# Peptides against a protein of PDB entry 1EBD: the designs that were tried, part 35

Target 1, 138 residues: chain A of PDB entry 1EBD
Amino acid sequence: KASYEGKVAAEAIAGHPSAVDYVAIPAVVFSDPECASVGYFEQQAKDEGIDVIAAKFPFAANGRALALNDTDGFLKLVVRKEDGVIIGAQIIGPNASDMIAELGLAIEAGMTAEDIALTIHAHPTLGEIAMEAAEVAL

## One batch from the design tools (peptide; made by RFdiffusion4, then SolubleMPNN)

Design b2_p13_7_s2 (from b2_p13_7, 7 letters changed)
Fold by OpenDDE base, seed 2:
Structure b2_p13_7_s2 (fold): chain B 138 residues (1-138), chain A 13 residues (1-13)
Amino acid sequence: as target 1 above (138 residues)
Amino acid sequence: PASRPRLERLAAM
């Protein structure tokens, strides 16, 4: 957040067109388990009248999480039903602070759940949870 | 649908 706002401010001072967009700004809590969020929560989307799918996949079903003996939590995708576009994600679990970056990229690029579901993730990895949650949203 | 530019995403929210 602060580093991004500093870049936007520098661009504005330089006379370049720039706008602050907080839609894909990640929020991270480095707890155990870690918590990360980007974009809309399911309730925020509903309060704005956006019809959404909330697709959830648990770390307990992930081969890497099992191998690490760290299976608490889940990934949730918030997907707009109209066009399948990912508008938010929440992660509670191991490496959530780094895993949120893929989903931040997906939201900023206007990617769909299909784009993530069709992306090959390495096996076994925690990143496969994003693919599995995207498959649930199809 | 495939991915779309950020501006089109923002205009549709």
Scores: peptide ipSAE 0.021, ipTM 0.569, DockQ to the pose 0.134
Fold by OpenDDE base, seed 4:
Structure b2_p13_7_s2 (fold): chain B 138 residues (1-138), chain A 13 residues (1-13)
Amino acid sequence: as target 1 above (138 residues)
Amino acid sequence: PASRPRLERLAAM
């Protein structure tokens, strides 16, 4: 957030049109396990009257997380039921701080859960958990 | 700034 806002401010000072979209700005807590979020939480979407699928996949079922002996937590996708569009994501687990960037991109691009589910992820990776959670949303 | 697809979705929410 702050770094991105600083960039937007620098662009504005330089006379370039720029805007901050706070919905796609990730929030990260560098705890153990790490926590990351982008876009809507499930409850926020519900409170706004958005009908959502909350697709959750555990790191305990991820091959890379097992190989790392770091299987705490999960990825959650918040998917709008109407069109399958990803509107939020939360990660609690290994490398959540970096892994949230894929989902931030997906939200910014207007991608669906199907777009992520049909994206080939390298095996075995922590990133495969995004694909697995997307498959749960289908 | 947000992408066109995102702005379209945000306007529809």
Scores: peptide ipSAE 0.020, ipTM 0.540, DockQ to the pose 0.277
Fold by OpenDDE base, seed 5:
Order: C-alpha cells, then sequence, then structure tokens
Structure b2_p13_7_s2 (fold): chain B 138 residues (1-138), chain A 13 residues (1-13)
C-alpha cells in the first residue's frame, strides 16, 4: 500500500497519468504456514450480493509441495460467476507471500479464471496451484 | 477476454 501510493505520487509529479487503485492490495502474514490475501474474500463478495465461485485447490495435491514435504493449506480463487473474473484470492501454504503477486496481477488486469487456467505454469512448481485452482473454477 | 479495468482508468485521465 504505502509503496504503491508513493509510486503513484511520483508518477503524478512526473506528469504521467496515474490513479490510486485499491482493487488489489495484498495482505501477507509471514507465519508458518504463510498467509496471503488479495481482493475479496468469498464471504465479503456474498455479503455484497456478488454471486461467486470459490475454487479451492490443496497443496497436498501439488507436486512441488509434495516433493518439499510442505503440503499444508490451499489456494482459493474467488471468481465472479457472471463473467469468470477473478475478484479475490487467498493462499495459506508454502511461499504464499510471493505467490499472491500473480493473483494480484490477475485481479488488477481484470483476468478470468480461464486466463489463469490457460497460462502455462512450470511443472513441478508451487505456482502451478494457481492454474489448478483456476481449472476448478471453469 | 480480460476486461483490463486498470488500463481503462489510465486512458480516461
Amino acid sequence: as target 1 above (138 residues)
Amino acid sequence: PASRPRLERLAAM
């Protein structure tokens, strides 16, 4: 947040078109397992009357997580049913603090679950779980 | 296809 606001201010001072956009502010807790979130939680979307799919994929089914013997937790995508747009994501598990950046990018770009599902992720990686969760949302 | 709302906001400024 603060770093982004500082960048927007610098862009404005430089005469570049820039707006503060709060759609995809990540929140991270560096616990074990790590916790990360961006955009809507499933319940927040429901409370606002947004019809959502909560697509969840466990690290216990991820090949890299298995190889690392670190399989606790999951990735969850919050996907708007009307158009398949990703409006939120939560990660509890290995490397969640870094992995949330892909999903923050997806939300800021207005990407769909299909856009992530059709993105080739390297195998085996922890990041591949984003593709797997996106496939669940289709 | 993605809606790209960030780009739309920047183009409107």
Scores: peptide ipSAE 0.021, ipTM 0.496, DockQ to the pose 0.119
Fold by OpenDDE base, seed 1:
Structure b2_p13_7_s2 (fold): chain B 138 residues (1-138), chain A 13 residues (1-13)
Amino acid sequence: as target 1 above (138 residues)
Amino acid sequence: PASRPRLERLAAM
């Protein structure tokens, strides 16, 4: 957030059109396991009257996480049922702080769970868990 | 196309 607001301010001072978008601001905690979130939590969406699917996939089922012996946690997608659009994501697990960026991009672009499920992820990778969670949401 | 929600949001700013 602050770094992005600083860029927008610098661009505005330079006479470039720029705007701050607050829809997909990532939140990260560099704990062990790492925690990351972007967009809606499942309960926040429900409290706003949005009908959602909460698709969850565990790192214990991810081939790269198994190979690293770091299988704690999960990825969760919060998907709007009406149109399959991803409106939030949470990651607890290895590299959650970096992996949240893909999901931030997906939310900002208005992507669906199908868009992620149909995106080829490299095998075996931690990032492949986003595809697996997207398949759960279909 | 998946870009419509993003474009609609940018047009509303």
Scores: peptide ipSAE 0.023, ipTM 0.548, DockQ to the pose 0.113

Design b2_p13_7_s3 (from b2_p13_7, 6 letters changed)
Fold by OpenDDE base, seed 3:
Structure b2_p13_7_s3 (fold): chain B 138 residues (1-138), chain A 13 residues (1-13)
Amino acid sequence: as target 1 above (138 residues)
Amino acid sequence: PASRPKLERLAAM
């Protein structure tokens, strides 16, 4: 957020057209386990009257997390039921701070849970948990 | 469904 706003401000000062979009701003907490979020939480979507699927997959079922002996937490996708569009994601677990970028891209691009489920992830990786959570939403 | 470009590629196979 702040770095992006700084770029937009520099472009405006230079006399270039600039716009700030706030649709998919990531939030990260570098705790143990790490916490990352982008877009809607499940309850925020419900409070706005959006009918959602909350697809959750645990790191305890991820092959890379098992191999690392770091299996605490989960990934959650918040998927709009009407069209399958991903409107939010939360990760609590290993590498959450970096893994949230894939889901931020998916939300900004208006991708569906099926787009992620049909994307081949490298095996074994922590990133496969995004594919597994997307399959839960189908 | 998947995005339009993905569906178009799948239908072309």
Scores: peptide ipSAE 0.173, ipTM 0.801, DockQ to the pose 0.035
Fold by OpenDDE base, seed 1:
Structure b2_p13_7_s3 (fold): chain B 138 residues (1-138), chain A 13 residues (1-13)
Amino acid sequence: as target 1 above (138 residues)
Amino acid sequence: PASRPKLERLAAM
């Protein structure tokens, strides 16, 4: 957020046309395990009257996480029931800080859980957990 | 359901 807003401001000061046009702002905490979030939390969506599916998949079921012996946490997708559009995601676990970028892209593009479920992820990878969570949302 | 851009891509294949 702040780095991106700073870039837009610097470009504007330099006389280049620039706009802040984004739907989702990632938030990361570099703890152990890492925590990352983008878009809505499940409760925030409910408080706004959005009917959502919260699809959760644990790192304990991810082949790469098992191979790394780092299986704490989960990925959660927040999916709007009306159209299957992903409106939020949370990751607690290994590489959450980098893995949130895929989900940020999906939210910005207006993608559905089916879009991620139908995207082939490499096996075994940590990123494969996004596909598994998307399949839970179907 | 899949996103509209993806559905359009899949229908064009």
Scores: peptide ipSAE 0.037, ipTM 0.667, DockQ to the pose 0.040
Fold by OpenDDE base, seed 2:
Structure b2_p13_7_s3 (fold): chain B 138 residues (1-138), chain A 13 residues (1-13)
Amino acid sequence: as target 1 above (138 residues)
Amino acid sequence: PASRPKLERLAAM
């Protein structure tokens, strides 16, 4: 957030067209477990009248999380039901701070749950949870 | 979406 706002401010001072768009700005709490969010929460989307699918997949069902003995939490995708576009994600679990970057990219690119579900993730990895949650949203 | 070229390829198989 702060680094991005600083860049936008510098571009604006230089007379370049720039705007702060907070839609795909990640928010991270480096707790144990880590918490990360990008885009809409399910309730925020509903309050704006967006019909959404909230797809959730637990770390306890992931082979890498089991191998690490760190299985607390889940990934949640917030998917717009009309077109399958990912509009938000929340992660509570190991490496959530880094895992949120894939989902931030997906939101900025206007990707669908199908785009993530059809992307091959390495096995076994924590990243497979994003693929599994995307499959739940189909 | 990046899936479209892949889905088109899969449907052509």
Scores: peptide ipSAE 0.029, ipTM 0.608, DockQ to the pose 0.030
Fold by OpenDDE base, seed 4:
Structure b2_p13_7_s3 (fold): chain B 138 residues (1-138), chain A 13 residues (1-13)
Amino acid sequence: as target 1 above (138 residues)
Amino acid sequence: PASRPKLERLAAM
């Protein structure tokens, strides 16, 4: 957020039209394991009356996480049940701070769980966990 | 629920 607002301000000062118009602002905690979130938490969506699927996949089932011996945590997708649109994501685990960017893009683009499930992820990668969680949401 | 194919969404943009 702050870094991006600084970029928009710099672009405006440089005479380029720029705006801060984001639906999905990521939040990251660089702990061990890392924590990242974008969009709705499951409870926030429920409190707003959105019927959601919370699709969760553990890093303990991810081939790259196993190879790294770093299998703590999970990815959670918050998917609107009506249309399958991803409205939030949370990651606790290895490289969560970088991996949240895919899900931020998916939310900003109005993508569905099917869009991620049908996206080929490189094998073995930590990023495959997004695909696996998306498959759970189908 | 099944989403619309990705191609249909792209064509609607």
Scores: peptide ipSAE 0.028, ipTM 0.618, DockQ to the pose 0.045

Design b2_p13_7_s4 (from b2_p13_7, 6 letters changed)
Fold by OpenDDE base, seed 5:
Structure b2_p13_7_s4 (fold): chain B 138 residues (1-138), chain A 13 residues (1-13)
Amino acid sequence: as target 1 above (138 residues)
Amino acid sequence: AASRPKLERLAAM
């Protein structure tokens, strides 16, 4: 947030068009395991009356996590049932602080779980867990 | 181009 707002301000001062959009603000806690979130939590969406799919995939089933001997936690996608649009994501596990960026991009772009499921991820990577969670949402 | 949802949000600002 703060870094992005600083960039927007610098661009505006320089006479370039700029806009601030607060739809997909990531939050990260550098704990062990790391915790990251962007957009809606499942319960927040439900409390607002949004019908959602909560698609969860564990790091214990990820080939890279197994190879790293770091398999604690999961990725969760919060997907709006009406149109399959990803409206939130949570990661607890290895490299969550960096992996949340893909999902922040997906939410900001209005991508669906299908868009992620149909994106080829390199094998073996931690990033494949986003694809696997997206496939669970289909 | 930005995504359609992004353009719609920017137009509503």
Scores: peptide ipSAE 0.047, ipTM 0.674, DockQ to the pose 0.148
Fold by OpenDDE base, seed 1:
Order: C-alpha cells, then structure tokens, then sequence
Structure b2_p13_7_s4 (fold): chain B 138 residues (1-138), chain A 13 residues (1-13)
C-alpha cells in the first residue's frame, strides 16, 4: 500500500497521469508460520450482508508442503455465492507472504474460484493449494 | 462460472 501510493504520488509530481485504482491491499505477518491476507475475511463479508463460501484447504494435504516437512496451516478463499467471485483470501503456512500475490491478482481482476480451478498449477508446488481451495469452492 | 475475461478469451479461440 504505502510504497504503491508513494509511486503514484511520485509519478503525479513528475507530471505523469497516475491513479490509485485497487480493490485489495495485502497484509502480511512474517511469523512462523507466515500469515497473509487480502480482501475480505469471511466474517467481514457476512457483517456486510454478503453471502459467501469459505473454502479451506490444509497444507497437510499439499504434496510440496509434505516434501518440505512444513504442513502447518491452510489457505482459505472467501467466495461470493452469487457469482463465484473471489472477494478475499487468507493463508497461514509456508511462503504465505509470496503466495498471497496470486490471490491478490485474482481479486483485483474480478476472477472467480473457477478461474483459479481452471489454471494449471505446477505439481508439486505450494501454490497448488490455491487450486485445491478453489476446487472446494465449486 | 469462469470470469468474463476468461470466457471471452475462450470464445475468441
């Protein structure tokens, strides 16, 4: 957020047209395990009257996480039931700080859970958990 | 369903 807003401000000062147009701001805690979030939490969506599916997939079921012996945590997708649009994501687990970027892109682009489910993820990878959580949301 | 951009891309193939 702050670095991106700083870039837009610098471009504007330099006389370049620039705008801040973003749907989601990632939040990361570099703990062990890492925690990352983008968009809505399930409860926030419910408090706003959005009917959601909370699709959760554990790292204990991810082939790469098993190979790394780092299987704590999960990925959660918050999916709007009306249209299947992803409105939030949370990751607790290995590489959560980097993996949240895919989900940030998906939210920013207005993608659905099906868009992620139909995206081939390399096997075995940590990122494959996003596809698995998307399949749970279908 | 897939998002509009994905569906439009598939329809253009």
Amino acid sequence: as target 1 above (138 residues)
Amino acid sequence: AASRPKLERLAAM
Scores: peptide ipSAE 0.150, ipTM 0.789, DockQ to the pose 0.042
Fold by OpenDDE base, seed 4:
Structure b2_p13_7_s4 (fold): chain B 138 residues (1-138), chain A 13 residues (1-13)
Amino acid sequence: as target 1 above (138 residues)
Amino acid sequence: AASRPKLERLAAM
């Protein structure tokens, strides 16, 4: 957030058209395990009257997490039921701080859970957990 | 459903 706001300000001073019009601002806590979030939490969406699917996949079922012996936590997708659009994501687990960027991109682009499910992720990677959670949301 | 760009690509196959 603050770094990006600084970039927009610098671009404006340089005479480039720039705006802060983002739908999805990531939040990260560099704990062990790491915590990352972007967009809606499930309860926030429900409180706003959005009918959602909360698709959760555990790192304990991820092949790379098993190989690293780091299987604590999960990825959660918050998917709008009406159209399958991803409106939020939370990750607690290994590499959550970097992995949240894929889901931030998906939310900003207005992608669906099916878009992620139909994207080939490299095997074995931690990133496959996004595809697995997207498949749960279908 | 997939997003519009993905649907367009699938329809072009």
Scores: peptide ipSAE 0.126, ipTM 0.776, DockQ to the pose 0.039
Fold by OpenDDE base, seed 2:
Structure b2_p13_7_s4 (fold): chain B 138 residues (1-138), chain A 13 residues (1-13)
Amino acid sequence: as target 1 above (138 residues)
Amino acid sequence: AASRPKLERLAAM
């Protein structure tokens, strides 16, 4: 957020057309395990009257997490039920701070859970958890 | 549904 606003401000000061359009702003807590979020939480979507699917997949079911001996936590996708569009994601687990970037891109691009589910993720990786959670949302 | 470009690629297979 702040770095992006700084870039837009610098462009505006230089006399270039620039705007800040906020669709997906990631939030990260560098704890152990890491916590990351982008877009809606499930309850926020419900409070706004959005019918959502909350799809959750645990790190304990991921082959890479097992190999790393770091299996605490989960990934949650918040998917708009009407059209399958991903509107939020939360991750608690190893590498959550980097894993959130894929989901931020998906939300910013208006992608669906099916777009993630049909994307080949390398095996074994922590990134497969996003694919697995997307499959749960179908 | 998947994105339109993905659906178009799948339909071309």
Scores: peptide ipSAE 0.132, ipTM 0.787, DockQ to the pose 0.035

Design b2_p13_8_s1 (from b2_p13_8, 8 letters changed)
Fold by OpenDDE base, seed 3:
Structure b2_p13_8_s1 (fold): chain B 138 residues (1-138), chain A 13 residues (1-13)
Amino acid sequence: as target 1 above (138 residues)
Amino acid sequence: PARPKVEWRESLA
């Protein structure tokens, strides 16, 4: 966020039109395991009256995580039931800080769980867990 | 060096 604001400020100083538009700002904690979040938490959605499904998939079932002997945690997608649109995501586990970017993109683009489920992810990768969680939501 | 080991599962889900 601060880095992005600095970029916008530099463009403004240079005399070019620029705007700050915050959508799907990620939050990351570089702990062990790493923690990352973007968009709605399940309870936040429920508190706002949004009917959601929380699709959860564990790293213990991910081939790359097993190979790395780093299987703690999970990925959770918060999916709006009405239209299948992903409105939030949380990751606790290996490489969560980098993996959250894909899901931030998906949320900003208004993608559905089906969109992610139908997207081929390289095998074996940690990123496959997003596809697996998306399939759970279907 | 080592990252802090924490149990934050509940805070994120």
Scores: peptide ipSAE 0.024, ipTM 0.617, DockQ to the pose 0.025
Fold by OpenDDE base, seed 4:
Structure b2_p13_8_s1 (fold): chain B 138 residues (1-138), chain A 13 residues (1-13)
Amino acid sequence: as target 1 above (138 residues)
Amino acid sequence: PARPKVEWRESLA
C-alpha cells in the first residue's frame, strides 16, 4: 500500500490521473508462518449483515505444502452467499504474502468462488489451495 | 530462523 501510494503520488506529480482507493488492499505479516489478508474477514462481513460462507482449506492437505514440510495454517475464503462473490480472503501459511495477490485480484475483479474453482492451478503448488477452498465454497 | 516464529490461531482469519 505504501509503495503503491508512492507510485500514485509520483504519477500525480507527473500530471497523470491516478487513484489509491481499491476494494482489495492486502495486509501482510512476514511471520512464521506468514499471514496475509485482503477484503473482509468473516466476522466483519457478519457485523455488516452480509450472509457469508467461510470456506477454509488447510495447508496440511496441500501437496506442495506437504512436499515442503511446511503445512501450518490454512486459506480461508469469505464468500457472499447471495451471489458467490469473493469478498475476503485470509492466508496463514507458506508463501501467504505472495499468494494473497491472486485473491486480491479476484476480489477486485468481482470474481466468484466458482471462477476460482474453475481456474486450473498448477499441480503441485501452494496456489492450488485457493482452488480447493473455492470448491469448498460451492 | 530469519523470521519470528509466532503462534497462530483461528481468530487470525
Scores: peptide ipSAE 0.025, ipTM 0.613, DockQ to the pose 0.024
Fold by OpenDDE base, seed 2:
Structure b2_p13_8_s1 (fold): chain B 138 residues (1-138), chain A 13 residues (1-13)
Amino acid sequence: as target 1 above (138 residues)
Amino acid sequence: PARPKVEWRESLA
């Protein structure tokens, strides 16, 4: 967020039109395990009256996580039930700080769980967890 | 130093 705001400020100083948009700004905590979030939490969506599917997939079921002997945590997708659009994601686990980028892109682009589920992810990778969670949401 | 070990599972579940 701070880096993004700094870029916007630099562009404004340089005379280039720019705007700050916080629709899908990720938040990361570099703990062990790492934590990352973007968009709505499940309860936030419910509090706003959005009917959602919370699809969760554990690192313990991922081939790469098993190979790394680092299987703590999960990925959660918050999917709007009406149209299947991804409106939030939370990740607790190894490489969460990098994995959140795909989901931030998906939310900004208005993608659905189906879009992620039908995207081939390299095998074996931690990134496959996003695909698996998306399949759960279908 | 090492990353702080924190259990966030409950908070984000």
Scores: peptide ipSAE 0.008, ipTM 0.454, DockQ to the pose 0.026
Fold by OpenDDE base, seed 1:
Structure b2_p13_8_s1 (fold): chain B 138 residues (1-138), chain A 13 residues (1-13)
Amino acid sequence: as target 1 above (138 residues)
Amino acid sequence: PARPKVEWRESLA
């Protein structure tokens, strides 16, 4: 966020119109396992009266995570039931700090769980877990 | 230094 705001400011100073306009800001904790989040948590959505699906998939079932012997945690997608739009995501596990970017993009773009499920992810990768979680949401 | 070990998965679920 701060970096993005700085970029906007620099562009404005340079005479280029720019605005800070975002739907979701990622939050990352570089712990072991790493933690990352973007958009709504399940309970936040529920508290706002949004009917959601919380689609969870464990790293223990991810081929790359198994190969790396780093299988702690999970990915959770928070999907609005009405239209299948992804409104939040949380990752606890290997490379969560980088993997959250895909989901941030998806949320900013208003993508659905189906969009992610139908996106081919390289095999075997940690990123496949996003696809797996999306399939759970369908 | 080592990353802090965390077991607060449910709080981020």
Scores: peptide ipSAE 0.019, ipTM 0.568, DockQ to the pose 0.025; fails the geometry check

Design b2_p13_8_s2 (from b2_p13_8, 8 letters changed)
Fold by OpenDDE base, seed 2:
Structure b2_p13_8_s2 (fold): chain B 138 residues (1-138), chain A 13 residues (1-13)
Amino acid sequence: as target 1 above (138 residues)
Amino acid sequence: PARPRLEWRASLA
């Protein structure tokens, strides 16, 4: 966030139009397990009257997590029901701080759960959890 | 310039 705000400020000083958009800015806590979030939480979306699907997939069901013997946590996708657009994601688990980047990109680009579900993810990886959660949302 | 995330945000309204 601070890095992004600094870039926006630099662009403004340089005379280029720039805007700070906090909707797609990730928040990370480097705990054990790591916690990461981007976009809407499920309840935030509901409070704003957005009909959402919350799709959750546990690390315990992921082959890479099992191989690493680190299976705590889950990934949750918050998907707008009307069109399948991803509007939020929360991850608690190993590598969450890096895994959130894919979902931040997806949200910023207006991608759907189907877009993620139909994207081939390397096997076995923790990144597949995003794909699996997207499939749950379909 | 117009960015995808800004257009995306508008779609939430």
Scores: peptide ipSAE 0.012, ipTM 0.510, DockQ to the pose 0.461
Fold by OpenDDE base, seed 3:
Structure b2_p13_8_s2 (fold): chain B 138 residues (1-138), chain A 13 residues (1-13)
Amino acid sequence: as target 1 above (138 residues)
Amino acid sequence: PARPRLEWRASLA
């Protein structure tokens, strides 16, 4: 967010058209385990009257996480019920800070849980957890 | 299927 705002400011100073857009801005805490979020939290969506499902999958059930002996946490997708569109995602676990980017892209593009569920992820990888959580939402 | 960014934003506004 701060980096993005800096870029906007620089562009404005240079005389280029620019505007701050906070849609799907990721937030990361580099703790152990890492925490990352993009888009709506489940409760935020509910507070705005959006009917959602929260699809959660644990790293303890992810093959790569098991192989790395780093299985704390989970991935959660916040999915709008009416059309299956992903409107938020949270990750607590290994490599969350990098993995959130895929989900940010999915949200920005208006993709559905089905889109992610049908996307082939390399095996075994931490990233497969996104596919697993998407399947939970189906 | 994927949607245009503007359509997504409008749907949540």
Scores: peptide ipSAE 0.010, ipTM 0.502, DockQ to the pose 0.159
Fold by OpenDDE base, seed 5:
Structure b2_p13_8_s2 (fold): chain B 138 residues (1-138), chain A 13 residues (1-13)
Amino acid sequence: as target 1 above (138 residues)
Amino acid sequence: PARPRLEWRASLA
């Protein structure tokens, strides 16, 4: 967050119009399991009156996670019901700190759950769980 | 389908 804010500030002082957008700024905790979040939590969205789908998929059902014997946790997508746009994501599990980047990109780009569901993810990979969660949201 | 970032930001504003 601070790094991003610094970049925005640098752009502003360079004479370019710039605005801070906190929607897609990730937060990561390098615990075991790792925790990562970007955008809205489900309750935050609800508190703001946004009707959302919380699509959750467990690592216990992910082939790569099973192969790694690291199946704790889940990926959750927070999807706005009216248009299917992803507005938040949380990951608790293996490689969450890196995996959150895909979802940050998706949120920043205004992608829908359908966009992620229709994006081919290699099998078997941890990243495949994003596709699975997106399918749940459909 | 994905929206341009400008439109996306406007939708959440």
Scores: peptide ipSAE 0.010, ipTM 0.517, DockQ to the pose 0.164
Fold by OpenDDE base, seed 4:
Formats: C-alpha cells, structure tokens, sequence
Structure b2_p13_8_s2 (fold): chain B 138 residues (1-138), chain A 13 residues (1-13)
C-alpha cells in the first residue's frame, strides 16, 4: 500500500494522471502458513448486501501441495452471484503471499470465476488451486 | 476484455 501510494504521488508530481484506488489492495501475513487476502471477505460482502458464492478449495487436494508435504489451508474465492465477478479472495497456505497477485489482478480486471476456471494453470502447481476454487464457484 | 477499475467499484455500490 505504501509503495503504491508512493507511485501515485510520484506520478502526480510528474504531472501524470493518477488515482489512489483501494479496491484490490493485498494484505499479507508472512506466517507459517502464509495468509493473504485481497478484496472482500465473504462476511463483508454479505454485510453490504452483496449476494455471494464463497468457493473454497483445500491445499490438501492440490497436487503440488501434496508433493511439497505442505497441505495446510485453503483458497477461498468470493464471487458475486449476479454476474460471477470475483470480488475477493483469501489464501491460507503455501506461497499465499505470491499467489494472491493473480487474484488481485483478476479482481482489478473485473474477471469472473469462469475466466479463472478456463485459464490453464501449469501442472502440478500451487496456482492450480485458484482454478479449482473457481470451478467450485461455477 | 478487462473492465475499468472505476466501473468495477461502481458495480459494487
């Protein structure tokens, strides 16, 4: 967030159009397992009256996680039911701090769960869990 | 194609 705000400030000083937008600001805790979040939590969306699907997929069912013997946690997608748009994501598990970037991009781009589900992810990778969770949301 | 960021925000309100 601070780095992002710094870039916005630099762009403004340089006379370029810029805006501070906190729609998809990631939050990461480098614990073991790592925790990462971007966008809405399920309850936050519900509190705002957004009808959502919370699609959860466990790392225990991910091939790469199994191979790494690091299967704690899950990925959760928060998907708006009306149009399938991803509005939030939470990851607890291996490489969550890096994996959240894909989902941040998805949210910022207004992508749907279908977009992620239909994106080929390398096999076997931890990143496949995003695809699996997206399929749950369909 | 990707939707504009500001439009995304408006769609949540």
Amino acid sequence: as target 1 above (138 residues)
Amino acid sequence: PARPRLEWRASLA
Scores: peptide ipSAE 0.011, ipTM 0.522, DockQ to the pose 0.300

